Peptides against a protein of PDB entry 4J2C. Designs and how they scored, part 22

Target 1, 107 residues: chain A of PDB entry 4J2C
Amino acid sequence: MEDPFFVVKGEVQKAVNTAQGLFQRWTELLQDPSTATREEIDWTTNELRNNLRSIEWDLEDLDETISIVEANPRKFNLDATELSIRKAFITSTRQVVRDMKDQMSTS

## One batch from the design tools (peptide; made by RFdiffusion4, then SolubleMPNN)

Design b1_p12_6_s2 (from b1_p12_6, 7 letters changed)
Fold by OpenDDE base, seed 1:
Structure b1_p12_6_s2 (fold): chain B 107 residues (1-107), chain A 12 residues (1-12)
Amino acid sequence: as target 1 above (107 residues)
Amino acid sequence: SSRDKLREFYYS
């Protein structure tokens, strides 16, 4: 079996792109409420939150795989550079999610 | 699913 880490990573990246688009629309709707419907605001907010939650869930799973690999290096035999890239991806993606969540909580 | 594959690969 091939390592499915990159598959989940790709799904997370897609979800991040979707979330960023929703976040932009969310800010636009709240910036000019006179031209925004309550229905679109609610839909956008819910879709955004759902995407962020999905990302966080996948990141936890990906983070766990790293712990497993580091605890069993001989079993997986992963390159050190690859592990570094995986860790960096999780760290940076968590920051992106955190930034959006922080802005949503203050609006 | 992708999540199932992660479980299978890393916990096999």
Scores: peptide ipSAE 0.619, ipTM 0.937, DockQ to the pose 0.923
Fold by OpenDDE base, seed 4:
Structure b1_p12_6_s2 (fold): chain B 107 residues (1-107), chain A 12 residues (1-12)
Amino acid sequence: as target 1 above (107 residues)
Amino acid sequence: SSRDKLREFYYS
């Protein structure tokens, strides 16, 4: 079986890109009420929150795989560079999500 | 699903 980490990573990356687009629109709608309908604000807000939640869920799973690999290094045989890339992806993506959530004042 | 694949790969 091939390592599915990169598959989930790709799905997270897609969700991040989607969230960033939604966040930009969310900001625009709130900054200029003349171009915004309540329906679009609500839709955008909900879609954004859903994407952020999805990302956080996947990141928890990806983070768990790191722990599993580190506990069983011979089984998975990942080199240091690959492991660093995986860790950095999780860390940086969590920061991106946190920044958006902070600006939305969401918990 | 991708989540199922993660579980299968990392816990098999």
Scores: peptide ipSAE 0.626, ipTM 0.938, DockQ to the pose 0.940
Fold by OpenDDE base, seed 5:
Structure b1_p12_6_s2 (fold): chain B 107 residues (1-107), chain A 12 residues (1-12)
Amino acid sequence: as target 1 above (107 residues)
Amino acid sequence: SSRDKLREFYYS
């Protein structure tokens, strides 16, 4: 069976890109109310939150896989560099999500 | 789904 980690990673990356676009629009709408409708603000906010939650959910699963691998090194025998890349991806992506969430919570 | 695949692979 092929390791599906990279598949989920790709899906997370796609969701991050989508979220970043939505976040940019969200910021623009709030900075210039003359170009914003309540409907678009609400839609953008909801879509953004949905994407962020999706990312966080996937990251939890991905993070769990790392714990499983580290607890069962003989079963998976993953390369140390590969594990580092996976950990770094989760850490950096969580930070990206956190930054957006922090800004949203203060608005 | 991808999530199911993760579970199948890592919990098998």
Scores: peptide ipSAE 0.626, ipTM 0.938, DockQ to the pose 0.927; fails the geometry check
Fold by OpenDDE base, seed 3:
Structure b1_p12_6_s2 (fold): chain B 107 residues (1-107), chain A 12 residues (1-12)
Amino acid sequence: as target 1 above (107 residues)
Amino acid sequence: SSRDKLREFYYS
């Protein structure tokens, strides 16, 4: 069986890209209310939140795999560099999500 | 699903 970590990673990356686009639109809509309807604002906000929640959920699963690997190093025998990359991905992605959430909460 | 695959792979 192939390691599905990269599959989920790819899905997270896709969700991040989608969220970033939605976040940009969200920012534009709130910056100039005359350019958008309440309906579009609500739709954009909901879609953005859904994507962020999806990302956070996947990151929790990915983070758990790290713990499993570290607890069973002989079973998986992952390269230390690869493990570091996986950890870095989770950390950096969490920061991206956090930044968007922080900005949304202050608006 | 991908989540199922994670569970299958890492908990097998």
Scores: peptide ipSAE 0.623, ipTM 0.937, DockQ to the pose 0.936

Design b1_p12_6_s3 (from b1_p12_6, 7 letters changed)
Fold by OpenDDE base, seed 2:
Structure b1_p12_6_s3 (fold): chain B 107 residues (1-107), chain A 12 residues (1-12)
Amino acid sequence: as target 1 above (107 residues)
Amino acid sequence: SVRDKLREFYYS
């Protein structure tokens, strides 16, 4: 069986792009109320929160795989550089999500 | 699902 990490990583990346698009629209709606309906504000806010929650959930699973690999190095034989890249992806993606959540919580 | 894919590989 092929390691599914890179596939999941790709799915998370796509989800982040979707969330960023929703976040942009969310920001636009707040900055120009004349273009915003209550329905779109509520929909955008809800979709954004749901996407962010989904990403966070997937990141938890990805993070757990790293712990499993580190606990069983002979079973997986993962390259140190690749492991570093995986860790960096999780860290940076969590930061991106956190930044959006922080802005939403203060608006 | 993502969770299923990861579980199948990492906990097999």
Scores: peptide ipSAE 0.510, ipTM 0.895, DockQ to the pose 0.786
Fold by OpenDDE base, seed 1:
Structure b1_p12_6_s3 (fold): chain B 107 residues (1-107), chain A 12 residues (1-12)
Amino acid sequence: as target 1 above (107 residues)
Amino acid sequence: SVRDKLREFYYS
């Protein structure tokens, strides 16, 4: 069986792109209320929050896999470079999510 | 699902 980490990574990346699109629309709607309906604002806000929550959940699962690998190095035989890439992805993605959440909380 | 994919590999 092939390690599914990279597949999940790709799915998370896609979800991030979707969230970023929603975030951009969210920003546009709030900056120009005259062009926005309450319904679209609410929909966009909810979709964005849901996407961010989903990403965070997936990141937690991905982070857990790293712990599993580190606890069972012989079972998985992953090199340090691969582990670093995986950790970096989680860290950077969490930051991207955090930045969006921070901006939402201050608006 | 993501969880299922990961579980299948990492907990097998």
Scores: peptide ipSAE 0.510, ipTM 0.896, DockQ to the pose 0.780
Fold by OpenDDE base, seed 4:
Structure b1_p12_6_s3 (fold): chain B 107 residues (1-107), chain A 12 residues (1-12)
Amino acid sequence: as target 1 above (107 residues)
Amino acid sequence: SVRDKLREFYYS
């Protein structure tokens, strides 16, 4: 069986891109009310929050896989460089999500 | 799903 980590990673990356697009629109709507309807603001806000929550949930699952691999190195025989890349992905992605959430909480 | 994929591989 092929390791599904890279597949899940790709799905998370896609979700991040979607969230970033929604975040950009969210900022635009709030910065210029003349171009915004309350309906779009609400929709964008909800979609953004849902995407961010989904990303966070998937990152928790990915983080757990790292713990499993480190606890069972012989079973998975994962390259050290690859493991570092996986960890870095989770860390950096969490930061991206955090930055968006921080900006949303201050508005 | 994401969870199913991970579960099948990492907990098999």
Scores: peptide ipSAE 0.510, ipTM 0.895, DockQ to the pose 0.817
Fold by OpenDDE base, seed 3:
Structure b1_p12_6_s3 (fold): chain B 107 residues (1-107), chain A 12 residues (1-12)
Amino acid sequence: as target 1 above (107 residues)
Amino acid sequence: SVRDKLREFYYS
């Protein structure tokens, strides 16, 4: 069985790209109310929040795999470089999500 | 699902 981490990583990355697109639209709608309807704002906001929540959930699962690998090093035999890349992905992606959430909360 | 993929590998 192949390690699915990279597949899940790709799915999270795709979700981040989707969220960033929604965030851009969200920003545009709020910056120019004349081009925005309440319905589109609400839809965009909800879709964005749902995507961010999904990403956060997936990151928690990915983070758990790190703990499992570190607790069972002989079973998985991952080198330090690969483990660092995985940790960095989780950390950086969480930051991207936090940045969007922070801007949404202060709007 | 993400959870299913991870569970199959990491909890096998």
Scores: peptide ipSAE 0.509, ipTM 0.894, DockQ to the pose 0.797

Design b1_p12_6_s4 (from b1_p12_6, 8 letters changed)
Fold by OpenDDE base, seed 1:
Structure b1_p12_6_s4 (fold): chain B 107 residues (1-107), chain A 12 residues (1-12)
Amino acid sequence: as target 1 above (107 residues)
Amino acid sequence: SSRDQLREFYYS
């Protein structure tokens, strides 16, 4: 079996792009409420939260795989550079999610 | 699913 890490990574990246689009629309709707329907605001908010939650869930799984690899280096034999890239991806993605969540909580 | 694949690969 091939390492499925990159498959999940790709799904996370897609979810991040979707979330960023939803976040932009969310800010637009709240910035000009007179032209926004309650239905679209609610839909956008829910979709955004669902995407962020999905990302966080996948990141937890990806983070766990790193711990497993580091605890069993001989079993997986992963390149150190690859491991660094995986860690960086998780860290940076968590920051992106955190930034959106912080802005949502203050609006 | 991809999540199932992760579990299978890393916990096998």
Scores: peptide ipSAE 0.617, ipTM 0.936, DockQ to the pose 0.925
Fold by OpenDDE base, seed 5:
Structure b1_p12_6_s4 (fold): chain B 107 residues (1-107), chain A 12 residues (1-12)
Amino acid sequence: as target 1 above (107 residues)
Amino acid sequence: SSRDQLREFYYS
């Protein structure tokens, strides 16, 4: 069986890209009410939150896999560089999500 | 699903 980590990673990356687009639109709508409808604001907000939650959910699973690998090095025997890349991805992605969530919570 | 694959791979 192939390691599915990269598959989920790819899905997270896609969700991040989508969220970033939605976040930009969300920001634009709030900054210029003349171009915004309540319906679009609500839709954009909901879609954004859904994507962010999806990302966070996947990151939890990905983070758990790292813990499993580190607890069972002989079973998986992953390269140290690969593990570092995986950890960095989770850390940086969580920060991206946090930044968006922080801005949304203050609006 | 990919999530299921993770569980199968890492918890098998």
Scores: peptide ipSAE 0.621, ipTM 0.937, DockQ to the pose 0.948; fails the geometry check
Fold by OpenDDE base, seed 4:
Structure b1_p12_6_s4 (fold): chain B 107 residues (1-107), chain A 12 residues (1-12)
Amino acid sequence: as target 1 above (107 residues)
Amino acid sequence: SSRDQLREFYYS
């Protein structure tokens, strides 16, 4: 079996891109009420929250794989560069999610 | 699913 880490990583990246687009629209709608309907605000907010929640869920799984690899280095045989890339992806993506959540004042 | 694949790969 091939390592599915990159598959989940790709899904997270897609969700991040979607969330960033939704966040931009969310900001625009709240900044200019004349161009916003309550329906679109609600839809955008819900879709954004759903994407952020999905990302956080996947990041937890990806983070767990890091721990597994580090506990079983011979089994997986990942080089230091690959491991660093994986860790950096998780860290930076969590920060992106946190920044959006902070601006939305969501918990 | 990708989540299932993670479980199979990392816990097998």
Scores: peptide ipSAE 0.619, ipTM 0.937, DockQ to the pose 0.942; fails the geometry check
Fold by OpenDDE base, seed 3:
Structure b1_p12_6_s4 (fold): chain B 107 residues (1-107), chain A 12 residues (1-12)
Amino acid sequence: as target 1 above (107 residues)
Amino acid sequence: SSRDQLREFYYS
């Protein structure tokens, strides 16, 4: 069986891209209410939140795999550089999500 | 699903 980490990583990346687009629209809608309906604001907000939650969920799973690998190094025998890249991806992505959530909570 | 794949791979 092939390591599915990259599959989930790809799904997270896709969700991040989607969220970033939604976040941009969300910002625009709230910045100029005359250009938006309440319906679009609500839709955008909900879609954005859904994507963020999806990302967070996947990141938890990915983070758990890191712990498993570190607890069983001989079983997986992953390259140290690869493991570092995986950790960095999780950390950086969490920060991206956190930044968007922080801005949403202050609006 | 990808989530299932993770479980199978890392918990096998």
Scores: peptide ipSAE 0.616, ipTM 0.936, DockQ to the pose 0.939; fails the geometry check

Design b1_p12_7_s1 (from b1_p12_7, 6 letters changed)
Fold by OpenDDE base, seed 1:
Structure b1_p12_7_s1 (fold): chain B 107 residues (1-107), chain A 12 residues (1-12)
Amino acid sequence: as target 1 above (107 residues)
Amino acid sequence: SSRDKLREFYYS
């Protein structure tokens, strides 16, 4: 079996792109409420939150795989550079999610 | 699913 880490990573990246688009629309709707419907605001907010939650869930799973690999290096035999890239991806993606969540909580 | 594959690969 091939390592499915990159598959989940790709799904997370897609979800991040979707979330960023929703976040932009969310800010636009709240910036000019006179031209925004309550229905679109609610839909956008819910879709955004759902995407962020999905990302966080996948990141936890990906983070766990790293712990497993580091605890069993001989079993997986992963390159050190690859592990570094995986860790960096999780760290940076968590920051992106955190930034959006922080802005949503203050609006 | 992708999540199932992660479980299978890393916990096999």
Scores: peptide ipSAE 0.619, ipTM 0.937, DockQ to the pose 0.920
Fold by OpenDDE base, seed 4:
Structure b1_p12_7_s1 (fold): chain B 107 residues (1-107), chain A 12 residues (1-12)
Amino acid sequence: as target 1 above (107 residues)
Amino acid sequence: SSRDKLREFYYS
């Protein structure tokens, strides 16, 4: 079986890109009420929150795989560079999500 | 699903 980490990573990356687009629109709608309908604000807000939640869920799973690999290094045989890339992806993506959530004042 | 694949790969 091939390592599915990169598959989930790709799905997270897609969700991040989607969230960033939604966040930009969310900001625009709130900054200029003349171009915004309540329906679009609500839709955008909900879609954004859903994407952020999805990302956080996947990141928890990806983070768990790191722990599993580190506990069983011979089984998975990942080199240091690959492991660093995986860790950095999780860390940086969590920061991106946190920044958006902070600006939305969401918990 | 991708989540199922993660579980299968990392816990098999």
Scores: peptide ipSAE 0.626, ipTM 0.938, DockQ to the pose 0.936
Fold by OpenDDE base, seed 5:
Structure b1_p12_7_s1 (fold): chain B 107 residues (1-107), chain A 12 residues (1-12)
Amino acid sequence: as target 1 above (107 residues)
Amino acid sequence: SSRDKLREFYYS
């Protein structure tokens, strides 16, 4: 069976890109109310939150896989560099999500 | 789904 980690990673990356676009629009709408409708603000906010939650959910699963691998090194025998890349991806992506969430919570 | 695949692979 092929390791599906990279598949989920790709899906997370796609969701991050989508979220970043939505976040940019969200910021623009709030900075210039003359170009914003309540409907678009609400839609953008909801879509953004949905994407962020999706990312966080996937990251939890991905993070769990790392714990499983580290607890069962003989079963998976993953390369140390590969594990580092996976950990770094989760850490950096969580930070990206956190930054957006922090800004949203203060608005 | 991808999530199911993760579970199948890592919990098998």
Scores: peptide ipSAE 0.626, ipTM 0.938, DockQ to the pose 0.923; fails the geometry check
Fold by OpenDDE base, seed 3:
Structure b1_p12_7_s1 (fold): chain B 107 residues (1-107), chain A 12 residues (1-12)
Amino acid sequence: as target 1 above (107 residues)
Amino acid sequence: SSRDKLREFYYS
């Protein structure tokens, strides 16, 4: 069986890209209310939140795999560099999500 | 699903 970590990673990356686009639109809509309807604002906000929640959920699963690997190093025998990359991905992605959430909460 | 695959792979 192939390691599905990269599959989920790819899905997270896709969700991040989608969220970033939605976040940009969200920012534009709130910056100039005359350019958008309440309906579009609500739709954009909901879609953005859904994507962020999806990302956070996947990151929790990915983070758990790290713990499993570290607890069973002989079973998986992952390269230390690869493990570091996986950890870095989770950390950096969490920061991206956090930044968007922080900005949304202050608006 | 991908989540199922994670569970299958890492908990097998």
Scores: peptide ipSAE 0.623, ipTM 0.937, DockQ to the pose 0.931

Design b1_p12_7_s2 (from b1_p12_7, 8 letters changed)
Fold by OpenDDE base, seed 2:
Structure b1_p12_7_s2 (fold): chain B 107 residues (1-107), chain A 12 residues (1-12)
Amino acid sequence: as target 1 above (107 residues)
Amino acid sequence: SSRDELRKFYYS
């Protein structure tokens, strides 16, 4: 069986792109209320939050795999550079999510 | 699902 880390990583990346699009629309709706309906605001907000939650959930699982690999280096024999890339992905993605959440919480 | 596969792979 192939390492499914990259499959989940890819799904997270797609979810991030979707969230960023929703976030942009969310921002637009708040900046110009004349173009916004309550229905679209609610839908956009809910979809955005759901996407962010999904991303965070996957990141938790991905983060756990790193701990498992580090605890069992012989079993997985993962290249140090690859491990660093995986860690960096989780860190940077969490930051992207946090930035969006911070802006939503202050609005 | 990918989540299930992840668990199977890393907890096997």
Scores: peptide ipSAE 0.616, ipTM 0.936, DockQ to the pose 0.943
Fold by OpenDDE base, seed 3:
Structure b1_p12_7_s2 (fold): chain B 107 residues (1-107), chain A 12 residues (1-12)
Amino acid sequence: as target 1 above (107 residues)
Amino acid sequence: SSRDELRKFYYS
């Protein structure tokens, strides 16, 4: 069986890209209400939140795999560099999500 | 799903 970590990683990356686009639109809509309907604002907000929640959910699973690997190093025998990259991805992605959430909560 | 595959792989 192939390691599905990269598959989930790819899905997270896709969701991040989608969220970033939605976030940009969200900021535009709120910055100039005359250019948007309440319906579009609500739709954009909901889609954005859905994507962020999806990302967070996947990151939790990915983070758990790290713990499993570290607890069973001989079973997986992952390269230290690869493990570091995986950890960095989770950390950096969480920060991206956190930044968007923080901005949304202050609006 | 990818989530299922993740579980299968790491909990096998």
Scores: peptide ipSAE 0.616, ipTM 0.936, DockQ to the pose 0.940; fails the geometry check
Fold by OpenDDE base, seed 4:
Structure b1_p12_7_s2 (fold): chain B 107 residues (1-107), chain A 12 residues (1-12)
Amino acid sequence: as target 1 above (107 residues)
Amino acid sequence: SSRDELRKFYYS
């Protein structure tokens, strides 16, 4: 079986890109009420929150795999560079999500 | 699903 980490990583990356687009639109709608409808604001807000929640869920799973690999290094045989890339991805993505959530004042 | 595959791979 091939390592599915990169598959989930790709799905997270896609969700991040989607969230960033939604966040930009969310900001625009709130900054200029003349171009915004309540329906679009609500839709954008909900879609954004859904994407952020999805990302956080996947990151938890990806983070767990790191612990598993570190506990069983011979089984997975990942080099230090690959492990660092995986850790950095999780850390940086969590920061991106946190920044958006902070600006939205969401919990 | 990707989530299922992840679990299968890392807990096999």
Scores: peptide ipSAE 0.615, ipTM 0.935, DockQ to the pose 0.944; fails the geometry check
Fold by OpenDDE base, seed 5:
Structure b1_p12_7_s2 (fold): chain B 107 residues (1-107), chain A 12 residues (1-12)
Amino acid sequence: as target 1 above (107 residues)
Amino acid sequence: SSRDELRKFYYS
């Protein structure tokens, strides 16, 4: 069976890119009310939150896989460098999500 | 789904 970690990673990366675009628009809408409608603000906010929640959900699963691998090294026998990359991805992505959420919570 | 595949792989 093929390790699907990279597939989920790719989906998370795509969701992050989407979220960043939505976040940018969200920021623009709030900074210039003359170009913003309540409908677009609500839509953008909801889409952004949905993407962020999706990312967080996937990150929880990805993070769990790392724990499983570390608890069962003989079963998976993943390269240490690969594990480091996976951990770094989760950590950095969580930070990206946190930064956006922090800004949204203060609006 | 990818999520299902992930769980199948790591919990098999």
Scores: peptide ipSAE 0.617, ipTM 0.936, DockQ to the pose 0.928; fails the geometry check

Design b1_p12_7_s3 (from b1_p12_7, 6 letters changed)
Fold by OpenDDE base, seed 2:
Structure b1_p12_7_s3 (fold): chain B 107 residues (1-107), chain A 12 residues (1-12)
Amino acid sequence: as target 1 above (107 residues)
Amino acid sequence: SVRDKLREFYYN
């Protein structure tokens, strides 16, 4: 069986791209209220929050896999560089999500 | 699902 980490990574990245698009629209709606309806603001806000929550959930699962690999190195035989890349992806993606959440909480 | 895919590989 092939390691599904890279597949999940790709799905998370797609979700991040979607969230960033929603975040951009969210920003536009709040910066120019004349172009916004309450319905669109609410929809965009909810969709964005749902996407961010989904990403965070997936990142927790990905992070757990790293712990499992590190606890069972002979079972998985992951290259140190690959493991570093996986850790970096989780860290950087969490930062991207955090940045969006921080801006939403201050608006 | 993402969770199912990871479970199948990492917990078996």
Scores: peptide ipSAE 0.498, ipTM 0.892, DockQ to the pose 0.799
Fold by OpenDDE base, seed 4:
Order: structure tokens, then C-alpha cells, then sequence
Structure b1_p12_7_s3 (fold): chain B 107 residues (1-107), chain A 12 residues (1-12)
């Protein structure tokens, strides 16, 4: 069976890209109310929050796989470089999500 | 699902 980590990683990256676009629009809508409707603000906010939640959920699963791999090195046989890349992805993605959430004043 | 595959791969 092929390691599905990269598949989930790809889905997370897609969600990040989507969230970044939504965040940009969210910022624009709040910055210039004359070009915004409440409906679009609500939709954008909701979609953004949903994407961020999805990312956080997947990151939890990916983070768990790191622990499993480290506890069972012979079973998975990942080299240090690959493991480092996976860890870095999780860390950096969490930071991206955190930054957006902080600017939205959400928890 | 992808989530199921993740669990199957890492927990079995």
C-alpha cells in the first residue's frame, strides 16, 4: 500500500490556497464596505472558517502519523530528510492558519 | 476515503 501522507498533504495545501484567497477577499470586504454586502461577508467568513477548520483537522492526523513513524522506524523506513519535510510542513501550515485566525480575532 | 486510508496505513 502506498503511503497516503502525500495525498492528505495535497488536500491540506489545496485548502490553504483556498483559505488564502478567501482571507484576501475577507480583508477587502471589511476594508471597503461600499463594495461589500453582508451576504458576501457572511459567506466569505463562513467558507474561510470551514477551510481553516478542515486544515487543522487534517494537520492533527498528519501530526499523529509523525509520532507513529518515529515509534516504528523499521516498519515505515523513512529517511531523516523526508521526516523533516513532513514536520516542517505541519509546523509552517499551522503558523499560516494561526496568522489568519489571529487577524480574524477567532479562536 | 483518504482519511480511512491514512488510518489503515499507519495503524495496521
Amino acid sequence: as target 1 above (107 residues)
Amino acid sequence: SVRDKLREFYYN
Scores: peptide ipSAE 0.494, ipTM 0.893, DockQ to the pose 0.909
Fold by OpenDDE base, seed 1:
Structure b1_p12_7_s3 (fold): chain B 107 residues (1-107), chain A 12 residues (1-12)
Amino acid sequence: as target 1 above (107 residues)
Amino acid sequence: SVRDKLREFYYN
């Protein structure tokens, strides 16, 4: 069986891209109220929040796999470079999510 | 799902 981490990584990245699109629309709607309905604002806000929560949940699962690998290094035989890449992805993705959440909380 | 894929590989 092939390690599914990179596949899941891709799925999370796709979800991030979707969230970023929603975030962009969210900002546009709030910046130009005359072009927006309250219904679209509410929908976009809810969709964005849901997507962000989903991403955070997936990142927790990915982070757990790293802990498992580090606790069982001989079983998985991953080199330090690969582990570093995985950790970096989780850290950077969390930051991207956090940035969007911070901007939403200050609006 | 993400969880299923990871569980299949990392918890077996």
Scores: peptide ipSAE 0.496, ipTM 0.894, DockQ to the pose 0.768
Fold by OpenDDE base, seed 3:
Parts: structure tokens; sequence; C-alpha cells
Structure b1_p12_7_s3 (fold): chain B 107 residues (1-107), chain A 12 residues (1-12)
């Protein structure tokens, strides 16, 4: 069986792109209320929050796989470079999510 | 699902 980490990573990346699109629309709606309906604001806000929560959930699962690999290095045979890349992905993606959440909380 | 994919590989 192939390691599914890269597949899940791709799915998370796609979800981040979707969230960033929703975030951009969310920002546009708030910047020009004359072009925004309450229905679209609510829909965009809810979709964005749902996507962010989904990403955070997936990142927790990905983070646990790293712990499993580090506890069982001979079983998975991943080198330090690969583990570093995986850790960096989780850290940077969490930061992207945090940045969007921080901006939403201050509006 | 993401969880199913990871579970099948990392918990077997």
Amino acid sequence: as target 1 above (107 residues)
Amino acid sequence: SVRDKLREFYYN
C-alpha cells in the first residue's frame, strides 16, 4: 500500500485554495455593503468557517501520522528530509488558517 | 475519507 500522506496533503491544499477564495469574497462583501446581500454574507461566512474547521481537523490527523512515524521509524523508513517537509506543511498551513481566522475575528 | 485513508496505512 502506498503512503496516503501526499494524497491527503493535496486534498488539504485544495481545501485551502477553496477557503482562500471564500475569504476573498467575504472581504469583498464587507468592503462594499451595497453589492452584498445578507444571505450571501451569511452563506460565505458559514462556508468559510466550515472549510477552515475541516482543514484543521485534517491537519490534526496528519500531525498524528508524524508522531506514529517517529515512534516507529523502522516500520515506515522515512528520512529526516521527508519528515521535515511534512512538518513544515502542517505548520505553514496552520498559519494560513490562523491568519484568516484572526482577520475574521477582528471584523 | 481522509481519516480512512490515513487509518488504513498508519494503523496496520
Scores: peptide ipSAE 0.495, ipTM 0.893, DockQ to the pose 0.774

